# Peptides against a protein of PDB entry 3ZN8, part 26

Target 1, 125 residues: chain A of PDB entry 3ZN8
Amino acid sequence: LEEYDKIQKKMEDVMEGKGKLTLRDVYAQIIALRKMGPLSKVLQHIPGLGIMLPTPSEDQLKIGEEKIRRWLAALNSMTYKELENPNIIDKSRMRRIAEGSGLEVEEVRELLEWYNNMNRLLKMV

## One batch from the design tools (peptide; made by RFdiffusion4, then SolubleMPNN)

Design b1_p12_7_s3 (from b1_p12_7, 7 letters changed)
Fold by OpenDDE base, seed 1:
Structure b1_p12_7_s3 (fold): chain B 125 residues (1-125), chain A 12 residues (1-12)
Amino acid sequence: as target 1 above (125 residues)
Amino acid sequence: SALLQLIADFLR
């Protein structure tokens, strides 16, 4: 609960333009979410989400859980410098991360693209 | 919640 509150506060600071979202923050958040249980349970704990989003099918939840697992593998294969400043991740680093995590380079690229899109979104709010 | 937005975008 305490770790979750810290992550929420940091996310609020980022949303207010007071901070920068890093992959370290993403990692911490994913871990905090996973402590709540399976993705299905996490979604159940989000007030109003069930109203705003269609209830995912069991298959969609399984796909989501697998994606989270794969992204965590990628994050676990990154250096501290890469987690704090993902912009330094070039093709060579991306290949190393992919190889270390057992992922395709395209999957690592997808994670980085998601992160960049998230940062853009947060800056627009 | 910023957390909710992150989750929503992750699932998109």
Scores: peptide ipSAE 0.105, ipTM 0.695, DockQ to the pose 0.390
Fold by OpenDDE base, seed 2:
Structure b1_p12_7_s3 (fold): chain B 125 residues (1-125), chain A 12 residues (1-12)
Amino acid sequence: as target 1 above (125 residues)
Amino acid sequence: SALLQLIADFLR
């Protein structure tokens, strides 16, 4: 719980423009949330979610869980330097990460695109 | 919250 609170606070600081989101931060957040249980249980602990998002279907939750697992595999295959500065991940690094994680290159690209979109969103707040 | 935005975008 303490680790979760620390990561949550860091994410809030990033949203306030007090920090930069890295893939290390993403990884730490996912791990902290996973300690609370499956995605369905995690979502139940998010205040206001039921107001901001429609209730996910069981199938959507399953898809989300699988995506989390795949992205964790990719993150586990990254170097510390890549986690701290994902912008250094070129096509060669992306292929290595994909091969090391048993994923398609496109899945690694999707993670990086998500990260870039998230950082863009955080800069707008 | 930042977490909510992260999850919302993640699932999108």
Scores: peptide ipSAE 0.113, ipTM 0.701, DockQ to the pose 0.382
Fold by OpenDDE base, seed 5:
Structure b1_p12_7_s3 (fold): chain B 125 residues (1-125), chain A 12 residues (1-12)
Amino acid sequence: as target 1 above (125 residues)
Amino acid sequence: SALLQLIADFLR
């Protein structure tokens, strides 16, 4: 719980433009959430989500859980420098990460694209 | 958290 609170505070600072979101921060947050239980339980702890998003089906929860597992595998295959500064990840690094995680290069690219999109959104808020 | 909402939105 204490670790989770620290991560939340850091995320608030990032949202206020006082910090930078890294893949390390993403990783830490995912791990903290997974300690709370399955994705279904995690989603219940997100304020306002039930109002903004329809309740996912059981099949959607399974797909989401598998996606999280795959992203964690990719993150676990990154170097500390890559986690702190994902912009250094070129095609060669993406291939290495994919091979190390047992993923397709396209799945690694999707994670990086998501991260980039999230950072763009944070700058607009 | 904003991050959780973004993750949830992506996984939707």
Scores: peptide ipSAE 0.114, ipTM 0.692, DockQ to the pose 0.413
Fold by OpenDDE base, seed 3:
Structure b1_p12_7_s3 (fold): chain B 125 residues (1-125), chain A 12 residues (1-12)
Amino acid sequence: as target 1 above (125 residues)
Amino acid sequence: SALLQLIADFLR
């Protein structure tokens, strides 16, 4: 819980434009959440989610867990420099990450696109 | 957090 609170505070600072969201931050948050238990339990601890999102089905939870595992594999295949500054990830790095994680390049691209979109949203706040 | 909500939404 202490680790989670620290990460949450950092994310709030980023949301306020006081910092930059990195993939290291994403990784740390995913790990902290997973320590709380399965995705179903994690979702129960997200304030307002039950109001904004319908309760996920068992199948949706399974899909979510698999996606988390894949993203963690990609993140674990990145260098510290890439995690801190994902903008340096070119086609060559993306291919290396995909090969190292056992993912398709498109799945790595999807993660990076999500990250870029997230940072854009945070800058608008 | 907003990030968690976005992650959850994306994983859905």
Scores: peptide ipSAE 0.114, ipTM 0.690, DockQ to the pose 0.457

Design b1_p12_7_s4 (from b1_p12_7, 7 letters changed)
Fold by OpenDDE base, seed 1:
Structure b1_p12_7_s4 (fold): chain B 125 residues (1-125), chain A 12 residues (1-12)
Amino acid sequence: as target 1 above (125 residues)
Amino acid sequence: SELLKLLAEHLR
């Protein structure tokens, strides 16, 4: 709970333009969410989320959980500098991360693109 | 992905 509150505060600060979202923040948030239980249970605990999105099927939850595992593998293969400043991740770094995590380079690229989109979105709020 | 959407909503 304490870690979760810290993460929430960080997200609020980013949305208010008082901070920058990093992949370290993303990692911490994913870990915190996973500690709350299966994705299905996590989603139930997020107010409004269950209302805004249709309840995913069991299969969709499994797919999502696998995707999280894969992304965590990628994140675990990143250096501290990369986690703090994902913009330094070039093609060579992406290949290294992919190889270290057992992922395709395209999957690493997808994660980074997602991060960039999220960071842009948060800055717009 | 639905997961990405969920994460996006949670981060907002």
Scores: peptide ipSAE 0.023, ipTM 0.601, DockQ to the pose 0.167
Fold by OpenDDE base, seed 2:
Structure b1_p12_7_s4 (fold): chain B 125 residues (1-125), chain A 12 residues (1-12)
Amino acid sequence: as target 1 above (125 residues)
Amino acid sequence: SELLKLLAEHLR
């Protein structure tokens, strides 16, 4: 819970414009959430999200776990500098990350695009 | 991705 609270505080600071969300922050959050259980169940216990998520089936949980593993593999294939500054990731870096993680380059691109969009949205809140 | 959607919802 302490690790989770630290991550939550970091997210709050980012939303308040006091910091920047990095892929390292995302990585840490994924790890913390996995310790708490399935992401959907964790989200159901977070007050104020206002989204009632349906209970996932066992098959949906398995698919979710596989996706988490793939994204973690991508993140684990990044350098510290890339995790802290994802904007430096060019086509060559994306290809290396994809090859190292067993992903398609497009999957890495989608992750980075999502990150960029997320970081922009958080700064606007 | 459903995972990315969940992350998006969690971060906001």
Scores: peptide ipSAE 0.022, ipTM 0.597, DockQ to the pose 0.166
Fold by OpenDDE base, seed 3:
Structure b1_p12_7_s4 (fold): chain B 125 residues (1-125), chain A 12 residues (1-12)
Amino acid sequence: as target 1 above (125 residues)
Amino acid sequence: SELLKLLAEHLR
């Protein structure tokens, strides 16, 4: 709960333009969510959100869980500088991260693309 | 994926 509150406060600060979302923040959120259980179950307990969010099938949950595990492996293979400044990750760094995590380079690229899209969305709010 | 959408919503 304390970790979750810290993450929420940081997200609020980022939304207010007081900070930047990093891959370290993404990592912390993933870990916090895994401790709380499947995100779908957590969101279902939020009044109003559970009705608006389609309940993923069990198969979709399994696929999503595997994807999160693979992304965590990639994040664990990144340096602190890369986690804080993902924009420094070039092709050579992506290849190293992929090899260290047992992922394809395309999967590392997908994670970075997802991060960039999230960061753009947060700046628009 | 649906999971990526959920993560996006949680990060907001």
Scores: peptide ipSAE 0.022, ipTM 0.592, DockQ to the pose 0.168; fails the geometry check
Fold by OpenDDE base, seed 4:
Structure b1_p12_7_s4 (fold): chain B 125 residues (1-125), chain A 12 residues (1-12)
Amino acid sequence: as target 1 above (125 residues)
Amino acid sequence: SELLKLLAEHLR
Protein backbone atom coordinates (compact mmCIF):
# COMPACT_ATOMS: atom_id res chain seq x y z
CA LEU B 1 0.00 0.00 0.00
CA GLU B 2 2.81 2.37 0.75
CA GLU B 3 4.37 1.78 -2.62
CA TYR B 4 1.02 2.16 -4.26
CA ASP B 5 0.43 5.44 -2.50
CA LYS B 6 3.80 6.73 -3.61
CA ILE B 7 2.98 5.88 -7.17
CA GLN B 8 -0.38 7.58 -6.91
CA LYS B 9 1.22 10.67 -5.49
CA LYS B 10 3.70 10.65 -8.33
CA MET B 11 0.88 10.46 -10.82
CA GLU B 12 -0.88 13.32 -9.12
CA ASP B 13 2.27 15.38 -9.17
CA VAL B 14 2.68 14.74 -12.87
CA MET B 15 -0.90 15.76 -13.47
CA GLU B 16 -0.18 18.96 -11.62
CA GLY B 17 2.80 19.61 -13.85
CA LYS B 18 5.34 18.51 -11.28
CA GLY B 19 7.79 16.22 -12.98
CA LYS B 20 6.96 13.67 -15.64
CA LEU B 21 5.78 10.12 -15.97
CA THR B 22 8.65 7.81 -16.83
CA LEU B 23 8.84 4.18 -17.77
CA ARG B 24 10.34 3.63 -14.37
CA ASP B 25 7.07 4.88 -12.97
CA VAL B 26 5.22 2.55 -15.30
CA TYR B 27 7.37 -0.34 -14.19
CA ALA B 28 6.77 0.45 -10.55
CA GLN B 29 3.08 0.72 -11.20
CA ILE B 30 2.91 -2.65 -12.90
CA ILE B 31 4.86 -4.29 -10.12
CA ALA B 32 2.64 -2.70 -7.52
CA LEU B 33 -0.45 -3.91 -9.33
CA ARG B 34 0.91 -7.42 -9.58
CA LYS B 35 1.59 -7.48 -5.88
CA MET B 36 -2.08 -6.86 -5.32
CA GLY B 37 -2.86 -10.19 -6.96
CA PRO B 38 -4.76 -11.17 -10.07
CA LEU B 39 -5.98 -8.42 -12.35
CA SER B 40 -9.52 -9.12 -11.25
CA LYS B 41 -8.59 -8.17 -7.73
CA VAL B 42 -6.65 -5.18 -8.92
CA LEU B 43 -9.73 -3.90 -10.67
CA GLN B 44 -11.62 -4.06 -7.42
CA HIS B 45 -9.19 -1.66 -5.83
CA ILE B 46 -9.66 1.03 -8.43
CA PRO B 47 -12.59 3.23 -7.48
CA GLY B 48 -15.11 3.76 -10.22
CA LEU B 49 -13.44 1.38 -12.63
CA GLY B 50 -16.16 -1.19 -12.24
CA ILE B 51 -18.54 1.34 -13.65
CA MET B 52 -16.33 2.34 -16.53
CA LEU B 53 -14.96 -1.04 -17.53
CA PRO B 54 -16.72 -4.34 -17.84
CA THR B 55 -15.41 -7.17 -15.75
CA PRO B 56 -13.01 -9.08 -17.93
CA SER B 57 -13.46 -12.77 -18.58
CA GLU B 58 -10.94 -15.27 -17.34
CA ASP B 59 -9.51 -15.49 -20.82
CA GLN B 60 -9.15 -11.74 -21.01
CA LEU B 61 -7.37 -11.76 -17.69
CA LYS B 62 -4.94 -14.34 -19.00
CA ILE B 63 -4.30 -12.26 -22.06
CA GLY B 64 -3.79 -9.23 -19.88
CA GLU B 65 -1.40 -11.09 -17.65
CA GLU B 66 0.59 -12.19 -20.66
CA LYS B 67 0.70 -8.63 -21.93
CA ILE B 68 2.00 -7.47 -18.57
CA ARG B 69 4.71 -10.11 -18.66
CA ARG B 70 5.71 -9.02 -22.14
CA TRP B 71 5.83 -5.37 -21.15
CA LEU B 72 7.88 -6.21 -18.10
CA ALA B 73 10.29 -8.10 -20.32
CA ALA B 74 10.63 -5.02 -22.48
CA LEU B 75 11.10 -2.75 -19.49
CA ASN B 76 13.67 -5.11 -18.02
CA SER B 77 15.60 -4.88 -21.27
CA MET B 78 15.81 -1.10 -21.12
CA THR B 79 18.68 0.86 -19.66
CA TYR B 80 18.17 3.11 -16.69
CA LYS B 81 18.56 6.12 -18.95
CA GLU B 82 15.87 4.81 -21.25
CA LEU B 83 13.51 4.16 -18.37
CA GLU B 84 14.04 7.66 -17.02
CA ASN B 85 13.96 9.32 -20.41
CA PRO B 86 11.95 7.17 -22.79
CA ASN B 87 12.12 9.84 -25.46
CA ILE B 88 15.69 8.80 -26.22
CA ILE B 89 14.47 5.42 -27.44
CA ASP B 90 14.97 5.53 -31.17
CA LYS B 91 14.51 2.76 -33.70
CA SER B 92 17.88 1.25 -32.92
CA ARG B 93 17.21 1.16 -29.21
CA MET B 94 13.73 -0.17 -29.83
CA ARG B 95 15.13 -3.03 -31.90
CA ARG B 96 17.70 -3.83 -29.23
CA ILE B 97 15.03 -3.85 -26.57
CA ALA B 98 12.84 -6.09 -28.67
CA GLU B 99 15.64 -8.54 -29.33
CA GLY B 100 16.72 -8.54 -25.73
CA SER B 101 13.22 -9.18 -24.49
CA GLY B 102 12.22 -11.69 -27.14
CA LEU B 103 9.48 -9.39 -28.38
CA GLU B 104 8.58 -7.98 -31.72
CA VAL B 105 9.60 -4.41 -32.36
CA GLU B 106 5.94 -3.60 -32.80
CA GLU B 107 5.24 -4.69 -29.26
CA VAL B 108 7.91 -2.38 -27.91
CA ARG B 109 6.53 0.37 -30.07
CA GLU B 110 3.09 -0.27 -28.69
CA LEU B 111 4.38 0.10 -25.15
CA LEU B 112 6.13 3.34 -26.00
CA GLU B 113 3.11 4.70 -27.79
CA TRP B 114 0.97 3.87 -24.81
CA TYR B 115 3.45 5.60 -22.54
CA ASN B 116 3.59 8.66 -24.73
CA ASN B 117 -0.16 8.89 -24.88
CA MET B 118 -0.46 8.44 -21.15
CA ASN B 119 2.18 11.03 -20.42
CA ARG B 120 0.51 13.51 -22.73
CA LEU B 121 -2.86 12.93 -21.15
CA LEU B 122 -1.48 13.38 -17.66
CA LYS B 123 0.15 16.64 -18.62
CA MET B 124 -2.97 17.91 -20.31
CA VAL B 125 -5.22 17.42 -17.33
CA SER A 1 -7.05 -3.67 -24.72
CA GLU A 2 -8.67 -4.04 -21.36
CA LEU A 3 -5.27 -4.03 -19.77
CA LEU A 4 -4.43 -0.75 -21.41
CA LYS A 5 -7.70 0.68 -20.21
CA LEU A 6 -6.98 -0.57 -16.73
CA LEU A 7 -3.56 0.97 -16.71
CA ALA A 8 -4.87 4.19 -18.17
CA GLU A 9 -7.53 4.44 -15.52
CA HIS A 10 -5.06 3.67 -12.80
CA LEU A 11 -2.52 6.20 -13.99
CA ARG A 12 -4.92 9.03 -14.79
Scores: peptide ipSAE 0.024, ipTM 0.611, DockQ to the pose 0.169; fails the geometry check

Design b1_p12_8_s1 (from b1_p12_8, 7 letters changed)
Fold by OpenDDE base, seed 2:
Structure b1_p12_8_s1 (fold): chain B 125 residues (1-125), chain A 12 residues (1-12)
Amino acid sequence: as target 1 above (125 residues)
Amino acid sequence: SLEEQLLSLLTN
């Protein structure tokens, strides 16, 4: 919970323009959330979210866990420089990361696109 | 989706 709070504070700082979201932050967030249980349950405890997520089925949980595992593998295959500055990740780096993590390049691209979208959203708030 | 859930969490 303490780790989770630190990450949340970091996200708030980014939304206020006081910081930058990095893939290191994403990694830490994923780890913190996994310790708290299913994401849907975690979200239910976040005040002000306003969106009640339905209880995921067992199959949905498995799919989600697998996706998280794959993204963690990708993140673990990145260098510190890439984690801190994901925009330097070009096609060559994506291929290396994919090969190192046992993923398809498209999966790495998906993670990066998700990150980019998150950054855009945070900057708009 | 998981991605949407993560997005929602981080932008809360």
Scores: peptide ipSAE 0.082, ipTM 0.629, DockQ to the pose 0.458
Fold by OpenDDE base, seed 5:
Structure b1_p12_8_s1 (fold): chain B 125 residues (1-125), chain A 12 residues (1-12)
Amino acid sequence: as target 1 above (125 residues)
Amino acid sequence: SLEEQLLSLLTN
């Protein structure tokens, strides 16, 4: 859709560079996701596709929203230096971020693990 | 905030 395409194009301006991913870029993706919602909902606005695409249940949407909210809390507890270079985040920093965001250290680790996995994928492309 | 700044970039 037009709205989705506009968001994608503008997200490129937020990206630091092609093939490079920072937690700032992750932040941008989360914001876009919150704005548009699940891609399935976006596609439902296309005539003829809405009847063929499964829609997530209301409960699934709530679970997803909660996860997004938790990740945003973690990101908001990071310094700019950490957002731009997440590799500097050691155990001490993770604990600080967890305490500041009201999350468990394991949840912060999960976010960083996800980020690291995305970076690995980008290097293979 | 960072979120507000990012939203601005996405909506402008």
Scores: peptide ipSAE 0.037, ipTM 0.523, DockQ to the pose 0.058
Fold by OpenDDE base, seed 1:
Structure b1_p12_8_s1 (fold): chain B 125 residues (1-125), chain A 12 residues (1-12)
Amino acid sequence: as target 1 above (125 residues)
Amino acid sequence: SLEEQLLSLLTN
């Protein structure tokens, strides 16, 4: 909960233009998310809401968990400079990260594209 | 851990 609150505060600052979202922020957010678990599961414990919310299948949860694991591997293979400034990650760096994490280059590209889209979205809100 | 290091940086 403490970690979650820190992430929320950081996200608020970014949305207000007081900072930028970095991959280290993403890393922390992923970790916080893993600790909390799917929000849907939490909400399912609230009487009356559980029946109204779609429950992800066990297979969907496993797929999501695997994807998160793979993204964490990629993030763990990045330098601090890359985490702080993802824009410097060129094709050579992307290949290194992929090889170091046991991922395909396309998977690393997907992570970076997701980050870029998220960052753009947050700045527009 | 890397997690702790990153979280520490976020709180600074």
Scores: peptide ipSAE 0.027, ipTM 0.528, DockQ to the pose 0.054
Fold by OpenDDE base, seed 3:
Structure b1_p12_8_s1 (fold): chain B 125 residues (1-125), chain A 12 residues (1-12)
Amino acid sequence: as target 1 above (125 residues)
Amino acid sequence: SLEEQLLSLLTN
């Protein structure tokens, strides 16, 4: 919960132009999500929240979990400088990250694109 | 691991 609050505060700061979203923030968010996994399942049983929190199929859960694992592997293969400043990640760094994480370069690119889109979205809100 | 290090930083 404390981690989640920290993430929310960071997001608010970014939205107000007081900072930027980093891949470290993304990492923190993923970890927080994983920690809240059991809680989220409990919340799905709360009346009224079922509509807001649709239950994904078993296949969707597996796909999502695999994607999270792969992205975590990529993040774990990045340096702290890269996590804080993803814009420095060039083709060479991307290849290194891919090799270190057992991913395809395109998968690393996808993560970075997702990050960029998320960062832009936060600044627009 | 880097993951563990990051977790440590987030908890501190």
Scores: peptide ipSAE 0.037, ipTM 0.533, DockQ to the pose 0.051

Design b1_p12_8_s2 (from b1_p12_8, 5 letters changed)
Fold by OpenDDE base, seed 5:
Structure b1_p12_8_s2 (fold): chain B 125 residues (1-125), chain A 12 residues (1-12)
Amino acid sequence: as target 1 above (125 residues)
Amino acid sequence: RLEQELLNILLN
């Protein structure tokens, strides 16, 4: 609970333009959410999401949970410098991360694209 | 595994 509140506050500070979202922040958030239980329980703790999203099917929850596990494997294969500044991740680094995590390079690219999209959204607020 | 861990240490 306390780790979750710290991460939420940091995300608020980033949304206010007081900080930069890093992959370290993403990692910490995913870990905090997983400590709350299965993805079904995690979604219940997001304010307003239970009203806006239909209750996902059990199969959708399993798919989402597998995707989170894969992204954690990629994040665990990154260096501290890569987590703090993902923009340094070139094709060589991306291949190393994929090989180290047992993922396809495309799955690592998808994570980085997601991160870049989140940073674009945060800059538009 | 070990080679990737060593690469990660060197690239930190």
Scores: peptide ipSAE 0.022, ipTM 0.570, DockQ to the pose 0.027
Fold by OpenDDE base, seed 4:
Structure b1_p12_8_s2 (fold): chain B 125 residues (1-125), chain A 12 residues (1-12)
Amino acid sequence: as target 1 above (125 residues)
Amino acid sequence: RLEQELLNILLN
């Protein structure tokens, strides 16, 4: 999909130091990947992941789909400023996002930690 | 609580 190719190019640009991955980019990626079909099909389109990770069970796919849904709820509860600069998200902002999304604060923290780890990895490559 | 949440959404 054209949207997916734009996101891949954005990831490449970030890996080359030409940009920063934001939570807006993450949101766009999740939406684009979900348009490709079930999480099982999405994982098949990630180079190297299908070789390194065992094929997830149907139950693992359901858990993954629920996690994606929960993260989308969190992202939909963020401000544009938070999506563009996630580093501004303090404990007060995390609590607001959690309350607005019907999530635990720990789940919002987990999303942010995942983002931070991903952004570090992209800068090291 | 709601007013503070709305303020947080609008101002931040």
Scores: peptide ipSAE 0.021, ipTM 0.548, DockQ to the pose 0.024
Fold by OpenDDE base, seed 1:
Structure b1_p12_8_s2 (fold): chain B 125 residues (1-125), chain A 12 residues (1-12)
Amino acid sequence: as target 1 above (125 residues)
Amino acid sequence: RLEQELLNILLN
């Protein structure tokens, strides 16, 4: 609960234009959500998400869990500076992260693209 | 060389 409240407050601060969402914040969010159980249970605990999203199939949940696992591997292969400032991640850093995580470079790029999209959406609110 | 590369990865 306390980690979740810190994450919510951080998201609120970012939405208010106070600070920046980092990959460290993303990592903390993923870990906090995973402590609530598998993605299926997590989605059930988010008020309104179960109403706005069709109940994912078991296969979609498995794909989502695998994606989260892969992204956590990438995040665990990042430096503190990269987690705090993802914009410094160049092609050389992406390759290192991919090699260290057992991922394709494209999967690391996809994570960074997702982060950039999320950070853009939070700045629009 | 490996230690210096590792240091460069960690510090930069």
Scores: peptide ipSAE 0.019, ipTM 0.531, DockQ to the pose 0.022
Fold by OpenDDE base, seed 3:
Structure b1_p12_8_s2 (fold): chain B 125 residues (1-125), chain A 12 residues (1-12)
Amino acid sequence: as target 1 above (125 residues)
Amino acid sequence: RLEQELLNILLN
């Protein structure tokens, strides 16, 4: 609960232009969500998701849970400097992160692309 | 809202 409130406050600050969302914030949010239970339970607790998205199949939930696990492995293989400033992650850093996490470099790129897209969306609100 | 966007992007 306290970790969730800190994330919410930081998101409000970012939306107000008072801060930047980092991969550390992403990590903290994923951990907070996972503490609520399996992805299926987490999805049930998100207001309006069932209105905006078709209910994921059991197979889609398993794929999503595995993707979250893989992204956590990538995040755990990043340095504090990389988590705070993901824009410093070059090809050499991506390869190191992939090797350290047991992922493909493309999966690390996907996480970084996701982060960049999220930051763009937050600036449009 | 962000949790939904996070999930949408995680699942897609």
Scores: peptide ipSAE 0.086, ipTM 0.665, DockQ to the pose 0.137; fails the geometry check

Design b1_p12_8_s3 (from b1_p12_8, 8 letters changed)
Fold by OpenDDE base, seed 3:
Structure b1_p12_8_s3 (fold): chain B 125 residues (1-125), chain A 12 residues (1-12)
Amino acid sequence: as target 1 above (125 residues)
Amino acid sequence: SLREQLLKLLTA
């Protein structure tokens, strides 16, 4: 609970322009969410919300979980400096991360692209 | 917090 609140506060700060979202933050969020369980299941118990939000199918949840596991492998292969400042990750670093995590370089690129898009989105809000 | 709000909703 405490970890969740901390992550939420961090996200709010970033959205308010107070700080920068890093891959360390992403990592922490993923871990916290996994410990809490699928938020989607919690949301399903909220009256009225289930009608407005499409509930992901079991298959979609499995696919998402697999993707998260692969991304966690990549994150676990990154250095602290890379996690704090993903912009320093060049082709050489991506290859190292991919090899260390057992992923394709393209998968690492996908993670970084997702991060960049998310960071841009948060700065626009 | 969002969590607190969700808990309130679930317990109401």
Scores: peptide ipSAE 0.019, ipTM 0.456, DockQ to the pose 0.058; fails the geometry check
Fold by OpenDDE base, seed 2:
Structure b1_p12_8_s3 (fold): chain B 125 residues (1-125), chain A 12 residues (1-12)
Amino acid sequence: as target 1 above (125 residues)
Amino acid sequence: SLREQLLKLLTA
């Protein structure tokens, strides 16, 4: 319950322009996925946003689960400073994170791009 | 409200 409240308040603050979504927040959300679900799924329930996603197929769920696993590995390979300020992650840092997590640099870039997009969406609401 | 929507997601 405490974790859920923390994430909820953080999301509300970001949406109100009182804070910034960080990768630490993303990490916390992923850990709580069983109950809360991904931020994108939360956003689709926000009135007026108008984002509706169809129910994923079993194959899509498997792909998503694997992606989450990889992203967790990447997040676990980041420093606290990087988690709190993802914008400092340059090419050198991405390469280090990729190597440390056993991922391709492109996968790390994909995570960062996803984060940036989500953060932008939250600020827009 | 957003809070209510989130609560629904958490309890569903």
Scores: peptide ipSAE 0.016, ipTM 0.475, DockQ to the pose 0.073
Fold by OpenDDE base, seed 5:
Structure b1_p12_8_s3 (fold): chain B 125 residues (1-125), chain A 12 residues (1-12)
Amino acid sequence: as target 1 above (125 residues)
Amino acid sequence: SLREQLLKLLTA
C-alpha cells in the first residue's frame, strides 16, 4: 500500500507537468499489483472498473497474467539507466533485452510503445 | 490511475 501511494503521487506530478513517468514507475506498479494476488483478484479491487471495462473471461485473465509476466521479464533485463530513461533504448539495447528475457524483439518494442503512449496520455489529461 | 490504464490495455 505504501508503494502504491508513492506511485499515485508520482502519477499526479506527471499529469501536472511536475515529473516524468519512467519504466521504473511501471515496474513498481506491476509489483504492487502482484502482491495483491492473481490478476483476477486484482481486478476485483478496482472500483468502477466494471463500468469502464467489460468483465473479462477466465481465458482473458490468463492471457493478461502471462503478458504481465513477460513484461516483468523484459523490465528485469533492463539497466537502471534504461528504466529511468527508456528513450535511450535503441535497436541494439532492445535486442539485448529480448535475448536476456527470452522474448521476441517485437514484444519488447510493444512494451516501449505502450510506455510512450501512456506518457502522452498522462500529459494530455 | 496507472493501474487502471495498464489493466485496460492488458485485458482489452
Scores: peptide ipSAE 0.036, ipTM 0.583, DockQ to the pose 0.136
Fold by OpenDDE base, seed 1:
Structure b1_p12_8_s3 (fold): chain B 125 residues (1-125), chain A 12 residues (1-12)
Amino acid sequence: as target 1 above (125 residues)
Amino acid sequence: SLREQLLKLLTA
């Protein structure tokens, strides 16, 4: 809960233009979510989610858990500099990260694209 | 929220 509060504050700062969302923040968020338990439990802790999203099937939850694991592997394969400044991650770095994490380059790209989209979204709010 | 977006991506 303590870490989650920090993440929320960080997100608020970014939304107000007082900060920058980094992959380090993303990493912290994922870890905080995992501490709540499996995705099924995490989803239960999100008010109104059941209204906004259909309840995932068991298979979808498994896929989600695997995806989280894979993203964590990617993040764990990044340098501190990359985590703080994801924009420096070029094709060479992306390939290294993929190889180090046992992922496809496209999977790393997906993570980065997601991050970029989130960052843009937060700044627009 | 970041949490919501993450969940959307992971479950989609």
Scores: peptide ipSAE 0.048, ipTM 0.608, DockQ to the pose 0.131

Design b1_p12_8_s4 (from b1_p12_8, 7 letters changed)
Fold by OpenDDE base, seed 5:
Structure b1_p12_8_s4 (fold): chain B 125 residues (1-125), chain A 12 residues (1-12)
Amino acid sequence: as target 1 above (125 residues)
Amino acid sequence: SLREWLLSLLTN
C-alpha cells in the first residue's frame, strides 16, 4: 500500500507538470495493483466504478489479465535505463525485448505506444 | 489518477 501511495503521488506530480512518467513508474503501478489480487479484485477497489462502468464479463477480465501478464514480461526484459528513458528504445532494443519476453515486436511497440499516449494524456489533464 | 490509468489500460 505504501508503494501504491508513492505511485499515486507521482502521477499527481506529473499531472501538475512536475516530473515525467516513466516505464519504471508503470511497472511499479502494475506490481502494486497485482498485490491487491486479480484484475477483478482491483476493480472493486476503485470508488464509484460500479456506478460509472458496467461490471466486466469474465471473458473481459481474462483478456485484461493476459495483457497485464504480457506487458509485465516485456517490462521485466527491459534494462533500467530503458525503463527510465523509454525514448532510447530503438528497433534493435525492441527486438531484444520481444525475444527476451517471448512476445512479438508488435506487442512491445504497442506497450510503448500506450506509454507515450498515457504520458501525453497526463500532461494534458 | 489510478482510475484514468486503469481505464486506459483496459481500453487500449
Scores: peptide ipSAE 0.131, ipTM 0.674, DockQ to the pose 0.141; fails the geometry check
Fold by OpenDDE base, seed 1:
Structure b1_p12_8_s4 (fold): chain B 125 residues (1-125), chain A 12 residues (1-12)
Amino acid sequence: as target 1 above (125 residues)
Amino acid sequence: SLREWLLSLLTN
């Protein structure tokens, strides 16, 4: 996928200290992966992933799909400015996003925390 | 977890 390659390049740049991973990048990556089909199919098409992670059970896949759905809902409820700079998302914005996505505020917070941790990890590589 | 999965995608 052309879009996937573009995202991979972006991530490589971030790992090399060039640029910053944004939620827009995350969103694009998720969408690109979703084009490959359900999570189960996505995992099958990623060489080497099976070596790093045990094969998930059907229940785990279902949970994963639901999580993806929820996070996509949250991302779809964010403004462009928020996607590009998630650090501006304060409590008020978080509540709005939660309400717009049908999520709990804590779920939105979890997404943001995940993003921050991931971005930090990428910069460490 | 989904987190671990996505991290794996980013690091590989």
Scores: peptide ipSAE 0.105, ipTM 0.665, DockQ to the pose 0.469; fails the geometry check
Fold by OpenDDE base, seed 4:
Parts: C-alpha cells; sequence; structure tokens
Structure b1_p12_8_s4 (fold): chain B 125 residues (1-125), chain A 12 residues (1-12)
C-alpha cells in the first residue's frame, strides 16, 4: 500500500507538470499491483474502474496476465538508465532488450509506444 | 484492453 500510494503521488505530480513518468515508475506500479494478486483480484480493488471499463472475461484476463508477464520481462532486461530515461532506448537497445527478454522487437516497441502515449497523456492533463 | 486498464490506473 505504501508503495502504491507513492506511485500514485508520482503520477499526480507528473500530471501537474512535475517531473515525468519513467519506466521505473511503471515497473514499480506493476509490481505493486502484482502483490495484490492476479488481474482479477487487482481489478476488484480499483474503485470506479467498472464505470470506465467493463469487467474482462476470463480469457481477457489471461491475455492481460500474459502481457504483463512479457512487459515485466522486457523491463527486467532494461538497464537502470533506460528505465529512468526511456528516451535513450534506440533501435540497438530495443533489439538487445528484446533478445534478452525473449521477446520480439515489436513487443518491446509496443511497450515503449504505450509508455510514450501514456506519458504524453499525463502531461496534457 | 490491458493498455486501457493500465492507463486508467495512471490517470485515475
Amino acid sequence: as target 1 above (125 residues)
Amino acid sequence: SLREWLLSLLTN
């Protein structure tokens, strides 16, 4: 809970234009959520989420769980510098990360794209 | 989607 609150505060700060969200933050958030159990369990602890998102099916949860696993693998294959400054991840680094994590380069790219989109969105709020 | 879910966590 303590970690989760810290992450939430960080995100709020980013939305207020203070600092930026890093992949380290993303990683920390995922880990914090994982402590609560599988996605199904996590979703139960998010008030109001049901208003924004429909309850996923069992299959969707499985897919989501696998996606999280893959993203964690990618994140675990990144250096500290990359996690703190994802912008430095070029094609070479992306390939290394993919190889190290057993993922396709496209999967790593997808993660980075998601991060970039999310970070941009947070900054616009 | 998972992406939307994660995004929702971050954006409240």
Scores: peptide ipSAE 0.110, ipTM 0.669, DockQ to the pose 0.512; fails the geometry check
Fold by OpenDDE base, seed 3:
Structure b1_p12_8_s4 (fold): chain B 125 residues (1-125), chain A 12 residues (1-12)
Amino acid sequence: as target 1 above (125 residues)
Amino acid sequence: SLREWLLSLLTN
């Protein structure tokens, strides 16, 4: 996938301190994965994932699929500036994003927390 | 990979 290759390059740059992973990158990655089909199909094509995760139940797959849908809605409700610099998203912006996406504010906060954790992880590698 | 970690965090 062309978009996946771009994300991989971006990851390498971030790991070398040459750039920053943004929510725009996250969005691109999710879209690239979605082109492979539903979450259940995507997981089947990821070698080594079984080492990191137990085999998910059907219910877990449904929950995961719904979460992806919700996060995409949130990302689609963000401005380009917010996608590039998620750290500017304050309570007012979170509320707007939540209202625009049909999510609870806590769900938007969860996405941002996940993003921050991912960036920390990449900096450790 | 980002893909693996993304999915791990989304599903758990």
Scores: peptide ipSAE 0.125, ipTM 0.673, DockQ to the pose 0.136

